# Peptides against a protein of PDB entry 3J47, part 18

Target 1, 121 residues: chain A of PDB entry 3J47
Amino acid sequence: IRLTNQLKSLKGLQSKLKDVVEYLDKVINKELPINHTILGKLQDVFNLLPNLGTPDDDEIDVENHDRINISNNLQKALTVKTNDELMVIYISNLVRSIIAFDDLIENKIQNKKIQEQRVKD
Target 2, 26 residues: chain B of PDB entry 3J47
Amino acid sequence: NAQYHLLVKQGDGLLTKLQKYGAAVR

## One batch from the design tools (peptide; made by RFdiffusion4, then SolubleMPNN)

Design b1_p10_7_s3 (from b1_p10_7, 3 letters changed)
Fold by OpenDDE base, seed 5:
Structure b1_p10_7_s3 (fold): chain B 121 residues (1-121), chain C 26 residues (1-26), chain A 10 residues (1-10)
Amino acid sequence: as target 1 above (121 residues)
Amino acid sequence: as target 2 above (26 residues)
Amino acid sequence: SELDELLKQA
């Protein structure tokens, strides 16, 4: 059971990491807005990862302590990697918001200048 | 964690400056 | 840009 859950989690994580990379590439290329649903599903998988890595207290064979530590280190490394990816997404969104706001401000300034010229004529 | 919080704080500072600019242009 | 000047003043 434990190995199958680890493989399922790893496959799920690999698929999600691929989706995040594809999303980040589309973000860098300015092609798509944030898919909040993909981000939410990623967060849900990460919140479930601690629960998938907690063996029920009944299967704490003392010989599995090294496997638990390896699983916790892998989970921590994966959490760090996803936090870094989420950070890149956050920065990318922030930069897009700044650019969109700059364009909005410039458009407002231009519209104001056009109105001031029309009042002087 | 600390670097992430620093980056978020810098981003929030930039957004606040941008909001002030947008309010001054209105 | 006018934005850069205002960002510099803020």
Scores: peptide ipSAE 0.309, ipTM 0.851, DockQ to the pose 0.036
Fold by OpenDDE base, seed 1:
Structure b1_p10_7_s3 (fold): chain B 121 residues (1-121), chain C 26 residues (1-26), chain A 10 residues (1-10)
Amino acid sequence: as target 1 above (121 residues)
Amino acid sequence: as target 2 above (26 residues)
Amino acid sequence: SELDELLKQA
């Protein structure tokens, strides 16, 4: 009973992580705008994941160990993929902020040059 | 993990340079 | 631009 409930919970978590990955892929592909609230909640989930992956030291019978290990490996792989996608989103936002700031600086430089020309005329 | 932290550190370095440039142009 | 040079050095 307890092992079956743990497997069901892990499958539910895996499904939710898949939905998150799909959402992140849409954001990377510019199909959806970046939602900062969603991103913050995802970061919180990642910070809590190390605490969810500690197997409580309860006697896992050897026959269930292989299925649990396979499920854990797949969940770890999905977690790594989601972490990489979050990283790409972070970099994409950083680059956009840099470009916007560069454009702002260039506009200020141009405005200053225009003012200096008007003072010389 | 280590590559992620390195990339974040590089991004923070770029932001700092950009802030210094913006302060010099202001 | 001077900014582009600073970015290239990063």
Scores: peptide ipSAE 0.327, ipTM 0.860, DockQ to the pose 0.044
Fold by OpenDDE base, seed 3:
Structure b1_p10_7_s3 (fold): chain B 121 residues (1-121), chain C 26 residues (1-26), chain A 10 residues (1-10)
Amino acid sequence: as target 1 above (121 residues)
Amino acid sequence: as target 2 above (26 residues)
Amino acid sequence: SELDELLKQA
């Protein structure tokens, strides 16, 4: 039962990570706006990751030292992968903020030019 | 770490230039 | 755009 639940949770996380990567690829390709709800859900998954990697301290038989090192390496690998995903989201948000600011400036310049033309007519 | 901090620093520099441009067009 | 020129100068 416990192993099946861990495998189901890992498959669910893998599916969700795939959906986030696919969404990020669409955002990088400028096909979709950044969804802050996906970012929030990703952060929630990270806040829950320490709880997925802590075996309850109550069954520390000495044979678990290799399993603890493997779990720590997996947790580190997952943390690195997500830091990379968060970095891509951050860059994508920065680029979009720059584009939105450019469009705002251009709209302001055009509005000023239209007002100046109306005062000359 | 160093590449991440460099990227963040470049992003902050770009944001600062953008803010200066927005203030000059205001 | 003027911003593209400013971005190229950045």
Scores: peptide ipSAE 0.309, ipTM 0.857, DockQ to the pose 0.038
Fold by OpenDDE base, seed 2:
Structure b1_p10_7_s3 (fold): chain B 121 residues (1-121), chain C 26 residues (1-26), chain A 10 residues (1-10)
Amino acid sequence: as target 1 above (121 residues)
Amino acid sequence: as target 2 above (26 residues)
Amino acid sequence: SELDELLKQA
């Protein structure tokens, strides 16, 4: 139950993130008018993201384009890392559930054998 | 990606075996 | 155990 709910919640989040990307692509392509309320909420979400590298205050005038690419690469790396960590947690919980089910089955078999022995005595 | 799908497939296989075992012990 | 054999065949 808990694991299924976590997976469902993660799938729901993934679907919502996809819908946001598709909306932004339509706005960029001028297929839809810019909704300032949606953009404001997206800006709030981005502002709540950990600052994905303050470049140390060394004033290297690297063109704004290269800084955006580096920031995007770091954001991608953190997203991949977070996905891998969540995957490990998911698998660990799955394995624990399997072991607990295994132990429950073995206990049931032992209890059945004990009951069968008591009926023969 | 491929290793992840393989690991998920192995986990599903193990769950199926446990379900069969749980049904045989029932 | 039969369970351990099923696990080994996994």
Scores: peptide ipSAE 0.312, ipTM 0.849, DockQ to the pose 0.050

Design b1_p10_7_s4 (from b1_p10_7 with K2V E4D)
Fold by OpenDDE base, seed 2:
Order: C-alpha cells, then sequence, then structure tokens
Structure b1_p10_7_s4 (fold): chain B 121 residues (1-121), chain C 26 residues (1-26), chain A 10 residues (1-10)
C-alpha cells in the first residue's frame, strides 16, 4: 500500500512537471501568451529549491552563462542522486516483499504437512 | 541506464519465479 | 530451501 501510493505520487509529480515543461515551451515559442500567475507560481517553486550556489563567492567575474551551466550540472547531479536513492528504496522494498512471500509459502507448506500427518494418525 | 534496466529485468524475473512457486504451493 | 530448489529449476 505505502509503496504503491509513493509510486503513484511520483508518477503524478512527473506528469505535472511534464505539463509545466510543455507549457513553458509553448510560451517560449510564442504559441501561448505569458500567464503571469503561472510564472509567479513557477518562480515560487524555484525559490523553494535549495540554493545551488557555487561555494566560491569570490569570483564575481565569471560570465553569467558559466554560472548557469554549473548550477544546471549541480541540479542534474542532485536529480541523479535522488533517482538512485529512490531506486535503492524501491529494490529494497521489492526484496522485502519477496522474502515475506517466501516465508508465507514455507509456512503454508509446513501447515499442509502437519495437516497430512494428523489425517494419517 | 543499461544497469538499471538489467536490474529491473532481474527483479521481474524473480517476481515471475515467485508467482510460479506461489501457484505450485496453492 | 524449497524456494532455492524451485529457483534453480526455473
Amino acid sequence: as target 1 above (121 residues)
Amino acid sequence: as target 2 above (26 residues)
Amino acid sequence: SVLDELLKKA
């Protein structure tokens, strides 16, 4: 139940993020007018993201483009790390479910053997 | 990506074997 | 275990 709900929630989040990207692409391509309310909400979401700032406060002179690329690389690295962690949790839960099912099967076999012995006595 | 797909495929194989075992014990 | 034997046969 919990794992299924987490997977459903993650799929829902993925779908919503895809819809946001598709919307932004349409706005960039001038296919849709800029909705300031949607942009404001997106800005709020980005402001809630951990500050991906480079620890080097001292080099003010790196072109804004290189800072954006470094920030994008760090964001990508965090996304990959999060995906790997979620994968490990998913596999661990699958293995636990498999072990629990094996134990259930073994218990059922033992119960059948005990019942067969009682019928023969 | 390839390692992830391999791991998922191995997990699916294990689940299939487990389902067959559960059906045989039923 | 019986599971291991079935896993080996499958």
Scores: peptide ipSAE 0.337, ipTM 0.847, DockQ to the pose 0.045
Fold by OpenDDE base, seed 4:
Structure b1_p10_7_s4 (fold): chain B 121 residues (1-121), chain C 26 residues (1-26), chain A 10 residues (1-10)
Amino acid sequence: as target 1 above (121 residues)
Amino acid sequence: as target 2 above (26 residues)
Amino acid sequence: SVLDELLKKA
């Protein structure tokens, strides 16, 4: 049961990581805006991952300790990799928002300057 | 985690500055 | 640009 759950979680994480990579590629290619629902689901998966990798303290056979450490290290490495992917998505969204806002501000400044010039004429 | 939180904090700082600038131009 | 100034001040 535990191994099947770990394998299912790993497959789920791999699928989500693939979805994130595919999403990042679409964002890089400017094909799609960020789907907050995908990001939220990914965050939910990552919030669940530490809980899936915590060995229940009650049956630590010594042989499981090395496998648990390897699984925890792999989960940590996967968590770091996904945090990096999420970071890239976040930066991309932030930059787009800043550019859009800068364009709006510049348009407003230009409109104000045109109005002030018309009042002086 | 720490790098992500640092990035989010930096992004929030930028958004706050941008909002202040937008309010000053309004 | 205004964006460049904001980035420099950030």
Scores: peptide ipSAE 0.354, ipTM 0.857, DockQ to the pose 0.045
Fold by OpenDDE base, seed 3:
Structure b1_p10_7_s4 (fold): chain B 121 residues (1-121), chain C 26 residues (1-26), chain A 10 residues (1-10)
Amino acid sequence: as target 1 above (121 residues)
Amino acid sequence: as target 2 above (26 residues)
Amino acid sequence: SVLDELLKKA
């Protein structure tokens, strides 16, 4: 149940992210007017996410090349850290599910043996 | 990257086996 | 365990 709900939530998030990308592509192509409220919320999401390299710094001088490399290294390090944390959580949940299922199966086997013994008596 | 994909693949294989086992015990 | 045997067969 919990794992299925997490998978459903993740699939829902993936669908919403696709819809956002499609919306942004239409705005970039000038097929849709810019909605400032949607852009403001997206900006808030991007401000909460460590600088997912939005190339909108195209206006700031050639002197920032070293700062861009440092920010990209930090972003890469944060992405790796996030992936490692998600991996640990995934493994931990997997192991917990296996243990819980093994216990459930053992309990079912024992209950079946008890029922078979009662039918023989 | 490669180690992560290997681990995910092993985990998915184990989940599939666990599901089959749970179905056989029902 | 029965689990291990099924894990080996699958």
Scores: peptide ipSAE 0.330, ipTM 0.848, DockQ to the pose 0.051
Fold by OpenDDE base, seed 1:
Structure b1_p10_7_s4 (fold): chain B 121 residues (1-121), chain C 26 residues (1-26), chain A 10 residues (1-10)
Amino acid sequence: as target 1 above (121 residues)
Amino acid sequence: as target 2 above (26 residues)
Amino acid sequence: SVLDELLKKA
C-alpha cells in the first residue's frame, strides 16, 4: 500500500511536472498567458508531499535508517526541482508583466506625441 | 537557493526601473 | 525604446 501510493504520487508529480514544463515552454515562447489554476494545483501537490515522508510505524530498525535517508534525499531532490519550476513560472510572469507595462508606456508616449503634433498644427 | 535569490533580486531591480519609467511618462 | 535606454544605464 505505502509503496503503491508513493509510486502513484511520483507518477502524478511526474505528469504534472511534464505539463508544467510544457506550459512554461509555451509561456517562454509567448504563445499562452499564465494559468494561475495550474500554479494552485502545483502548490496543493507540494502541501501533500510532507505527509508521504512520515513513518506511521514506530519500528525504527537500523536498516530503515539508510532507506529513510535515501527517501529524504529523493524528497529533497523533488522539492528542489519543484522550487526551480515555481521560480521559472514566477520569472515568466514577471517578464510578461514587464513587457505589458513597456507596451503601455510606449502607447502613452505615442499618444502624447500625437497630441503635441495636433496642437502645433 | 543562491541562484533563486539572485533571480528575484534581478526581477525586483527591473520592477523598480519600470516603476521609475512609468512615473516619468505620467 | 526609452525602456531599452533605461536598461542600458543600469
Scores: peptide ipSAE 0.335, ipTM 0.852, DockQ to the pose 0.038

Design b1_p10_8_s1 (from b1_p10_8, 8 letters changed)
Fold by OpenDDE base, seed 3:
Structure b1_p10_8_s1 (fold): chain B 121 residues (1-121), chain C 26 residues (1-26), chain A 10 residues (1-10)
Amino acid sequence: as target 1 above (121 residues)
Amino acid sequence: as target 2 above (26 residues)
Amino acid sequence: SLLDFLNKLL
């Protein structure tokens, strides 16, 4: 139930993110007017994302191209970290499921042995 | 990437073994 | 059932 709900929520988030990308592409192509309220909420979401592109205040005139590459590398590193955390949670749930199945199988084997003994008496 | 796919394949193999074991105890 | 237990774990 919890994993199924998380997977459903993640699919819903993925669909919404796709709709946001499609909206942003239409705005970039000037097909739709910029909704300032949606843009403000998107800016709030980006501001709540760890600042993937504050170089600390050191005055290095690195051309805008290198700043974009550093930001993309930090974003990629955070995506990898999030994927690793999700993997650990997935493995932990698999191990718990395996243990619970082993205990259920052992309990079924014991119950079958008890029933076979009762039929012989 | 390769280690991730290997780990997923091992997990699927364990799940398949568990399904076979659960079917044999039925 | 075992399936109900799995559905509770998931």
Scores: peptide ipSAE 0.371, ipTM 0.862, DockQ to the pose 0.043; fails the geometry check
Fold by OpenDDE base, seed 5:
Structure b1_p10_8_s1 (fold): chain B 121 residues (1-121), chain C 26 residues (1-26), chain A 10 residues (1-10)
Amino acid sequence: as target 1 above (121 residues)
Amino acid sequence: as target 2 above (26 residues)
Amino acid sequence: SLLDFLNKLL
């Protein structure tokens, strides 16, 4: 039950993130007007993401193009890290489910043997 | 990506085998 | 035991 609910919640989050990406693509393509409320909430989400680079206050006049590339690389690295963490959680939960089921089967076999012995007795 | 999908597929295969075993012990 | 490890993890 708990694992199934977590998986459903994660799938729900993935669907919502996809909807946000599709919305952003439409805004970038000028198919929809920029909704300031959605943009503000999205900015809040990005601000709640572990600080995507405080620009180290080292005074380097790096042209605006290089700052975007560094931010994209950090975002990609965080996305990969998050994916790896989710994978580890998934495998761990799968292994837990397998072990719990194996123990349940063994307990059932033992209970059946005890019942068969009581009937002979 | 490909390794992740392979690992998920392998896990789903194990879960299916486990379900069959649990049904056979019932 | 593996069961004890799981019980600690849950």
Scores: peptide ipSAE 0.344, ipTM 0.852, DockQ to the pose 0.037
Fold by OpenDDE base, seed 4:
Structure b1_p10_8_s1 (fold): chain B 121 residues (1-121), chain C 26 residues (1-26), chain A 10 residues (1-10)
Amino acid sequence: as target 1 above (121 residues)
Amino acid sequence: as target 2 above (26 residues)
Amino acid sequence: SLLDFLNKLL
C-alpha cells in the first residue's frame, strides 16, 4: 500500500509536469494567453528548487548559452542523484518486505508441522 | 546503471521465489 | 500478524 501509493503519487506528479510543459509550449507558440496566476505558481515552484543555475557570484562573463548548458548539466546531475537515492530507499524497503514475508512463510510452515505432529500423537 | 539493473533483477528473483513459497504454504 | 504488517507496508 505505501509503496503503491508513492508510485501512484509519482505518476501523478509526472502527469502534472507533462501538462505544465504542454501548457508552457502553447503559451510560447502564442496559442494561449499568458495566465499570470499559473505563471506565479510556477515561479514559486522554481524558487523552491535549489538554485540549479547560480554559479557563485564571481563568473558574470560567460555567454548566456554556456550558462544554460551548465544549469542543464547540474539539473541532470541532481535528477540522477535524487533518482539513485530514491532507488536505494525503494530497494531497501523491497528487501525488508521480502525478509518479513519469508519469516511469515517459515512461521506458517512450522505451525503446520506442529499441528500435523499433534494429530499423529 | 549496471549495478542498479543487477540489484533490481535480484529483487525480482527474490519476489518470484517468495510468490512460489506463498503458493506452496496455501 | 506479519502479513498484516506487509499489507500495511506495501
Scores: peptide ipSAE 0.409, ipTM 0.866, DockQ to the pose 0.040; fails the geometry check
Fold by OpenDDE base, seed 2:
Structure b1_p10_8_s1 (fold): chain B 121 residues (1-121), chain C 26 residues (1-26), chain A 10 residues (1-10)
Amino acid sequence: as target 1 above (121 residues)
Amino acid sequence: as target 2 above (26 residues)
Amino acid sequence: SLLDFLNKLL
């Protein structure tokens, strides 16, 4: 239940992010008017994102293009890290499930052996 | 990538063992 | 049951 709900929530978030990208692409291509309310909400989301690189205050002269690439690389690295952490949690839960099931099987085998012994006595 | 596939393969192997044990206990 | 345990874990 908990893992299924997390997966469902993640799929919902992924779908929502895709819809946002498709909307932004349509706005960039001038297919849709700029919706200031959507832009405001996107700005709020970006402001809630961890500040993905304070460039150390000492290099003001790197062209805006390189800063955007570094920020995108850091966002990508954080996304990959988060995915790896979620994967480790998923596998840890799977392994715990398997161990608990193995113990349940062993307990069932032992109980069956005890019942067979009681029928022979 | 390779470590991920190895880990998934190990999980599938454990699941297969678990299924065999579950069938033996039926 | 085992199924209940798996359903509780998932």
Scores: peptide ipSAE 0.395, ipTM 0.864, DockQ to the pose 0.043; fails the geometry check

Design b1_p10_8_s2 (from b1_p10_8, 6 letters changed)
Fold by OpenDDE base, seed 5:
Structure b1_p10_8_s2 (fold): chain B 121 residues (1-121), chain C 26 residues (1-26), chain A 10 residues (1-10)
Amino acid sequence: as target 1 above (121 residues)
Amino acid sequence: as target 2 above (26 residues)
Amino acid sequence: SLLEKLEQLL
């Protein structure tokens, strides 16, 4: 029961994450208007990510155009990294659930064999 | 993205097989 | 083993 509920919850989380990805893809493709509330929450998630780039205070006036491209590339790299991390977490949880379910099945088989032996006896 | 979806699909397939096995042992 | 059972499910 508990493991089945955890697996169901994980599948539910996966489905919701898929829906979020599909929504983001539609927004990127300009099929849907950007929801400012969702974008704000996403920005909050990115702001909670450790700033992997405090630019060390090394000098020099490079015009505002290059800063935007570097920021976008870093943000894209961080997004890909975050997606990979979420994927690894998902797979790890799935594998853990499979192992726990296999152990449950094996325990049930052993318990049945013990009961059958007691009835013969 | 495509590799992620493939991996998720494989995981769901394994989970389904495991559920069938658990039902057959019941 | 658990690993062998997993391989049979693959």
Scores: peptide ipSAE 0.254, ipTM 0.831, DockQ to the pose 0.076
Fold by OpenDDE base, seed 1:
Structure b1_p10_8_s2 (fold): chain B 121 residues (1-121), chain C 26 residues (1-26), chain A 10 residues (1-10)
Amino acid sequence: as target 1 above (121 residues)
Amino acid sequence: as target 2 above (26 residues)
Amino acid sequence: SLLEKLEQLL
């Protein structure tokens, strides 16, 4: 029962990571705005990742050392992948913020020029 | 982790500069 | 230009 639940949770996490990657690709392609809820969920996953690799001190059966190393390596690989995804999200948000700000400044300059022209007329 | 935090710090610095520029244009 | 000022901020 416990192993089946862990496998199900891992499959669920893998599916969610795949969904995040697909979302990131859409964000990079400017098809969708960044969803703050996805960022929050990724942060939560990242904060939980250190806890998934700490064996609860009470079940160190010495016979699983190789499985623990494989699990730790997989978790480390997932952590790195998640960190890279968060970085891409952050950069994408930054670029969008810069573009939106540039457009805002340009609009303000144009409005100022229109007001100055109206005062001269 | 350290490289990610450095990148985030650089991006926050850029955002702050951008905000200052926007305030100066207002 | 505004773009040049933005490039200087980057």
Scores: peptide ipSAE 0.266, ipTM 0.852, DockQ to the pose 0.042
Fold by OpenDDE base, seed 3:
Structure b1_p10_8_s2 (fold): chain B 121 residues (1-121), chain C 26 residues (1-26), chain A 10 residues (1-10)
Amino acid sequence: as target 1 above (121 residues)
Amino acid sequence: as target 2 above (26 residues)
Amino acid sequence: SLLEKLEQLL
């Protein structure tokens, strides 16, 4: 149940992220007007992400465009890393649930054998 | 991405089977 | 066994 819910949530998040990308692509292509409310919510999401790539103040001469690209690449790398970590946690919890069920089944089988033996005596 | 989806699909299959098993043992 | 059925499911 918990794992199924986490998986459903992750699939839902992935679908929503895809929809956001498709929306952003349509906005970039000028197929849709920029919705400031959606953009504001996206900006809030980006602001909640750690600002990976505050360059130390000492490289004044790299054009703002390259810094934004590096920050976006670091943020992408973190998003991928976080997704991989969540996946590993999901698998680990799944395996743990399987083991727990296996132990429960074995315990039930043993208890049944003990009861059958007690009824024969 | 594809490997992730495959893993998720395998996990869902396993969960479904585990649920069927738990229902058969009850 | 039920264990074998579980193993077939893995």
Scores: peptide ipSAE 0.279, ipTM 0.854, DockQ to the pose 0.066; fails the geometry check
Fold by OpenDDE base, seed 4:
Structure b1_p10_8_s2 (fold): chain B 121 residues (1-121), chain C 26 residues (1-26), chain A 10 residues (1-10)
Amino acid sequence: as target 1 above (121 residues)
Amino acid sequence: as target 2 above (26 residues)
Amino acid sequence: SLLEKLEQLL
């Protein structure tokens, strides 16, 4: 039950993230108007991400394109690192849940065998 | 990305097997 | 063993 609910929640989150990406692609392609409420919520999500791309305000000069590429590479690297960490946590929780479920099944099988023996005696 | 999707797919497969086994033991 | 059962589930 708990693991099934976690997996269902993760699948639901994945579906919602896909819907957001599809919406953003339609907005970029000018197929849909920009929804300010959705954009505001996305901005809040990005603001909760560590600021991977604010160099301190003091050097306003000239090479904006290379710094944007470096910031995007750092953001990509940290996104990959975060995904790997979340993956390890996910696997660990999955394995723990499988073990706990196997123990529960084995206990049920043993209890059933004990009941069948008591009915034969 | 591809390895993550593969791992999630494997985890979903294991969960499905576990659910079937839990239903067969009931 | 529990490990063998886990390997069979994998």
Scores: peptide ipSAE 0.272, ipTM 0.846, DockQ to the pose 0.076

Design b1_p10_8_s3 (from b1_p10_8, 6 letters changed)
Fold by OpenDDE base, seed 4:
Structure b1_p10_8_s3 (fold): chain B 121 residues (1-121), chain C 26 residues (1-26), chain A 10 residues (1-10)
Amino acid sequence: as target 1 above (121 residues)
Amino acid sequence: as target 2 above (26 residues)
Amino acid sequence: QLEKKLQELL
């Protein structure tokens, strides 16, 4: 039950993230008007992400192109790290659920043996 | 990325088998 | 027997 609910929640999150990407692609392609309310909510989500490279506001001047590449590389590295951490948590929960299921099977086998013994007596 | 998606897909398959077996044993 | 069933699930 618990793992099934976690998987369902994760699948639901994945579907919602896909819908957001498809919406953003349509906005970029000018197929849909920019919805400021959706953009504001996305900005709030990005602001809740750990600051993916604000260099402190103390150097004015030179090269917007290299800063975008460094920010994208840091964001990619942190996304990979977060995915690896989430993967370890996912595997750990999967293993715990397999163990709990193994215990359930063993308990059912024992209960069946007890019932078969009671029918022979 | 591809290895992560493969691992998630394998885990989803395992969970589906686990659910079917848990329902059949219930 | 249980370990074989677990291996079939993996």
Scores: peptide ipSAE 0.259, ipTM 0.854, DockQ to the pose 0.070
Fold by OpenDDE base, seed 3:
Structure b1_p10_8_s3 (fold): chain B 121 residues (1-121), chain C 26 residues (1-26), chain A 10 residues (1-10)
Amino acid sequence: as target 1 above (121 residues)
Amino acid sequence: as target 2 above (26 residues)
Amino acid sequence: QLEKKLQELL
């Protein structure tokens, strides 16, 4: 149950992330009008991302274009890291579920043997 | 992407086999 | 025996 829910949540997150990218591409291509409410929610998601990279306070006018590329690379690196961490958690919970199921089966077999012995006495 | 989908597919396959075995032992 | 069946599941 818990494992299946985590896998479903991870698949759901991946689907939602894809839908967000597809929406942003359609907005960039002017196929859809800019929805300020969706853009505001996306900005909130970006603001919840840890700013990995305080630029150390060296005053260099790096044109706004390079900051967008660095932020995209960082967000991509964070997304990859989060996907890898979620994958490790998924595998770990899968293995734990298999072990717990093995123990449950062994306990059931032992309980059946004990009951069969008590019926013969 | 491909390795992740392969791993998820293998995990779903194992879970399905585990569920079938649990139903047969019940 | 369960460990062998687990290995067959892998």
Scores: peptide ipSAE 0.252, ipTM 0.861, DockQ to the pose 0.071
Fold by OpenDDE base, seed 5:
Structure b1_p10_8_s3 (fold): chain B 121 residues (1-121), chain C 26 residues (1-26), chain A 10 residues (1-10)
Amino acid sequence: as target 1 above (121 residues)
Amino acid sequence: as target 2 above (26 residues)
Amino acid sequence: QLEKKLQELL
């Protein structure tokens, strides 16, 4: 039950994230007008991503274009890393659920054998 | 991406088999 | 028997 609900929630999140990406692609391609409310919520999601844009310390005038690319590459790298970590957690939970289910089945078989023996005595 | 989708598909297959087995042992 | 079925399930 708990694992199935977590998997369902993760699949729901993945579907919703895919819908957001598809929407963004349509907006980039100018197929749909920019919805300011959706853009604001996306900005809030990006602002809730850890601020990798704190300039820790010190001076150099390099054109605003290169800083945006470095920030985007770092956010992408962290998103990939987070996705890989979530995948490892997902697999680990699946394996744990399989083992726990095997133990439950073995316990059920043993309990059935004990009941059958008690009926013969 | 492709390896991730393959792994998710394998996990979904295992979960489905596990559910069928749990229903047969019930 | 169960371990064998688990191996068939994996």
Scores: peptide ipSAE 0.246, ipTM 0.848, DockQ to the pose 0.064
Fold by OpenDDE base, seed 1:
Formats: C-alpha cells, sequence, structure tokens
Structure b1_p10_8_s3 (fold): chain B 121 residues (1-121), chain C 26 residues (1-26), chain A 10 residues (1-10)
C-alpha cells in the first residue's frame, strides 16, 4: 500500500512537471500570456529542488546510491533546462515591455506636438 | 549562474531606467 | 528631445 501510493504520487508529479514544461513552451511561443504567480511558484520549486536531492541523513540503504546519483543528475539537468527557459521568458518579457513603452512614449510625444500646434493656431 | 545573475541585473537596470523615463514623461 | 533621452536610456 505505501509503495503503491508513493509510485502514484511520483507519476502525478511527473505528469504535473510535463504540464509545466508544455505551459512554458506555449508562453515562449507567445500562445499564452505569462502568469507571474505561476512563474513565482516555479522559481520557488526550483530553489527547493537542490534540497529535494539531499538525502536527509535518516536511513536509506547504501544499495540505492547509483539510482540516487542518476536521479540527481536528471534533476540537475531538468533544473538547468528550466532555469534557461525561465531566463528566455524573462528576457522576452523585458523586450516586449521596452517596445510597448517606446510606442507609448512616441504616441505621447505625437499627442503633445498636436496640442502645441492647436494652441499656436 | 554568474551569467544568469548578470543578465537579470542588466534587465532590472533597464526596467528601472524605463520607470524613471515614464515618470519624467508624465 | 525625448527620443534622444530614450536612446540615452537604452
Amino acid sequence: as target 1 above (121 residues)
Amino acid sequence: as target 2 above (26 residues)
Amino acid sequence: QLEKKLQELL
């Protein structure tokens, strides 16, 4: 019963991680708006991931050391990949914000010039 | 790690400059 | 003038 529940929880976590990657890919491709709350929670999960691979010093047999090392290398590789994806999203948002702000400034300059012309006529 | 922190710091610097400009254009 | 200030900020 306990092992079956742990396997079910791990499969559920794997499915959720896949859904997160698919969401991040859609956000990178501009198919969905960035949800800042999801991004913040993802950053928190990734800041905790280095701690999920530390065996708390309580009683897991030395015979799983090779499986733990493979899982830790995969978790590190996934953490690096997602950190790179979050970085690309962050830069893409900065660039979009800069462009939108430039357009807003240009529109404000044009409106001010039109008002100054109307006051001289 | 260091390149990521540098890039984030540059982005935050640009956002701060952008905010200052938006306040000066008000 | 404002375009020059934008270019100085970039």
Scores: peptide ipSAE 0.234, ipTM 0.857, DockQ to the pose 0.042

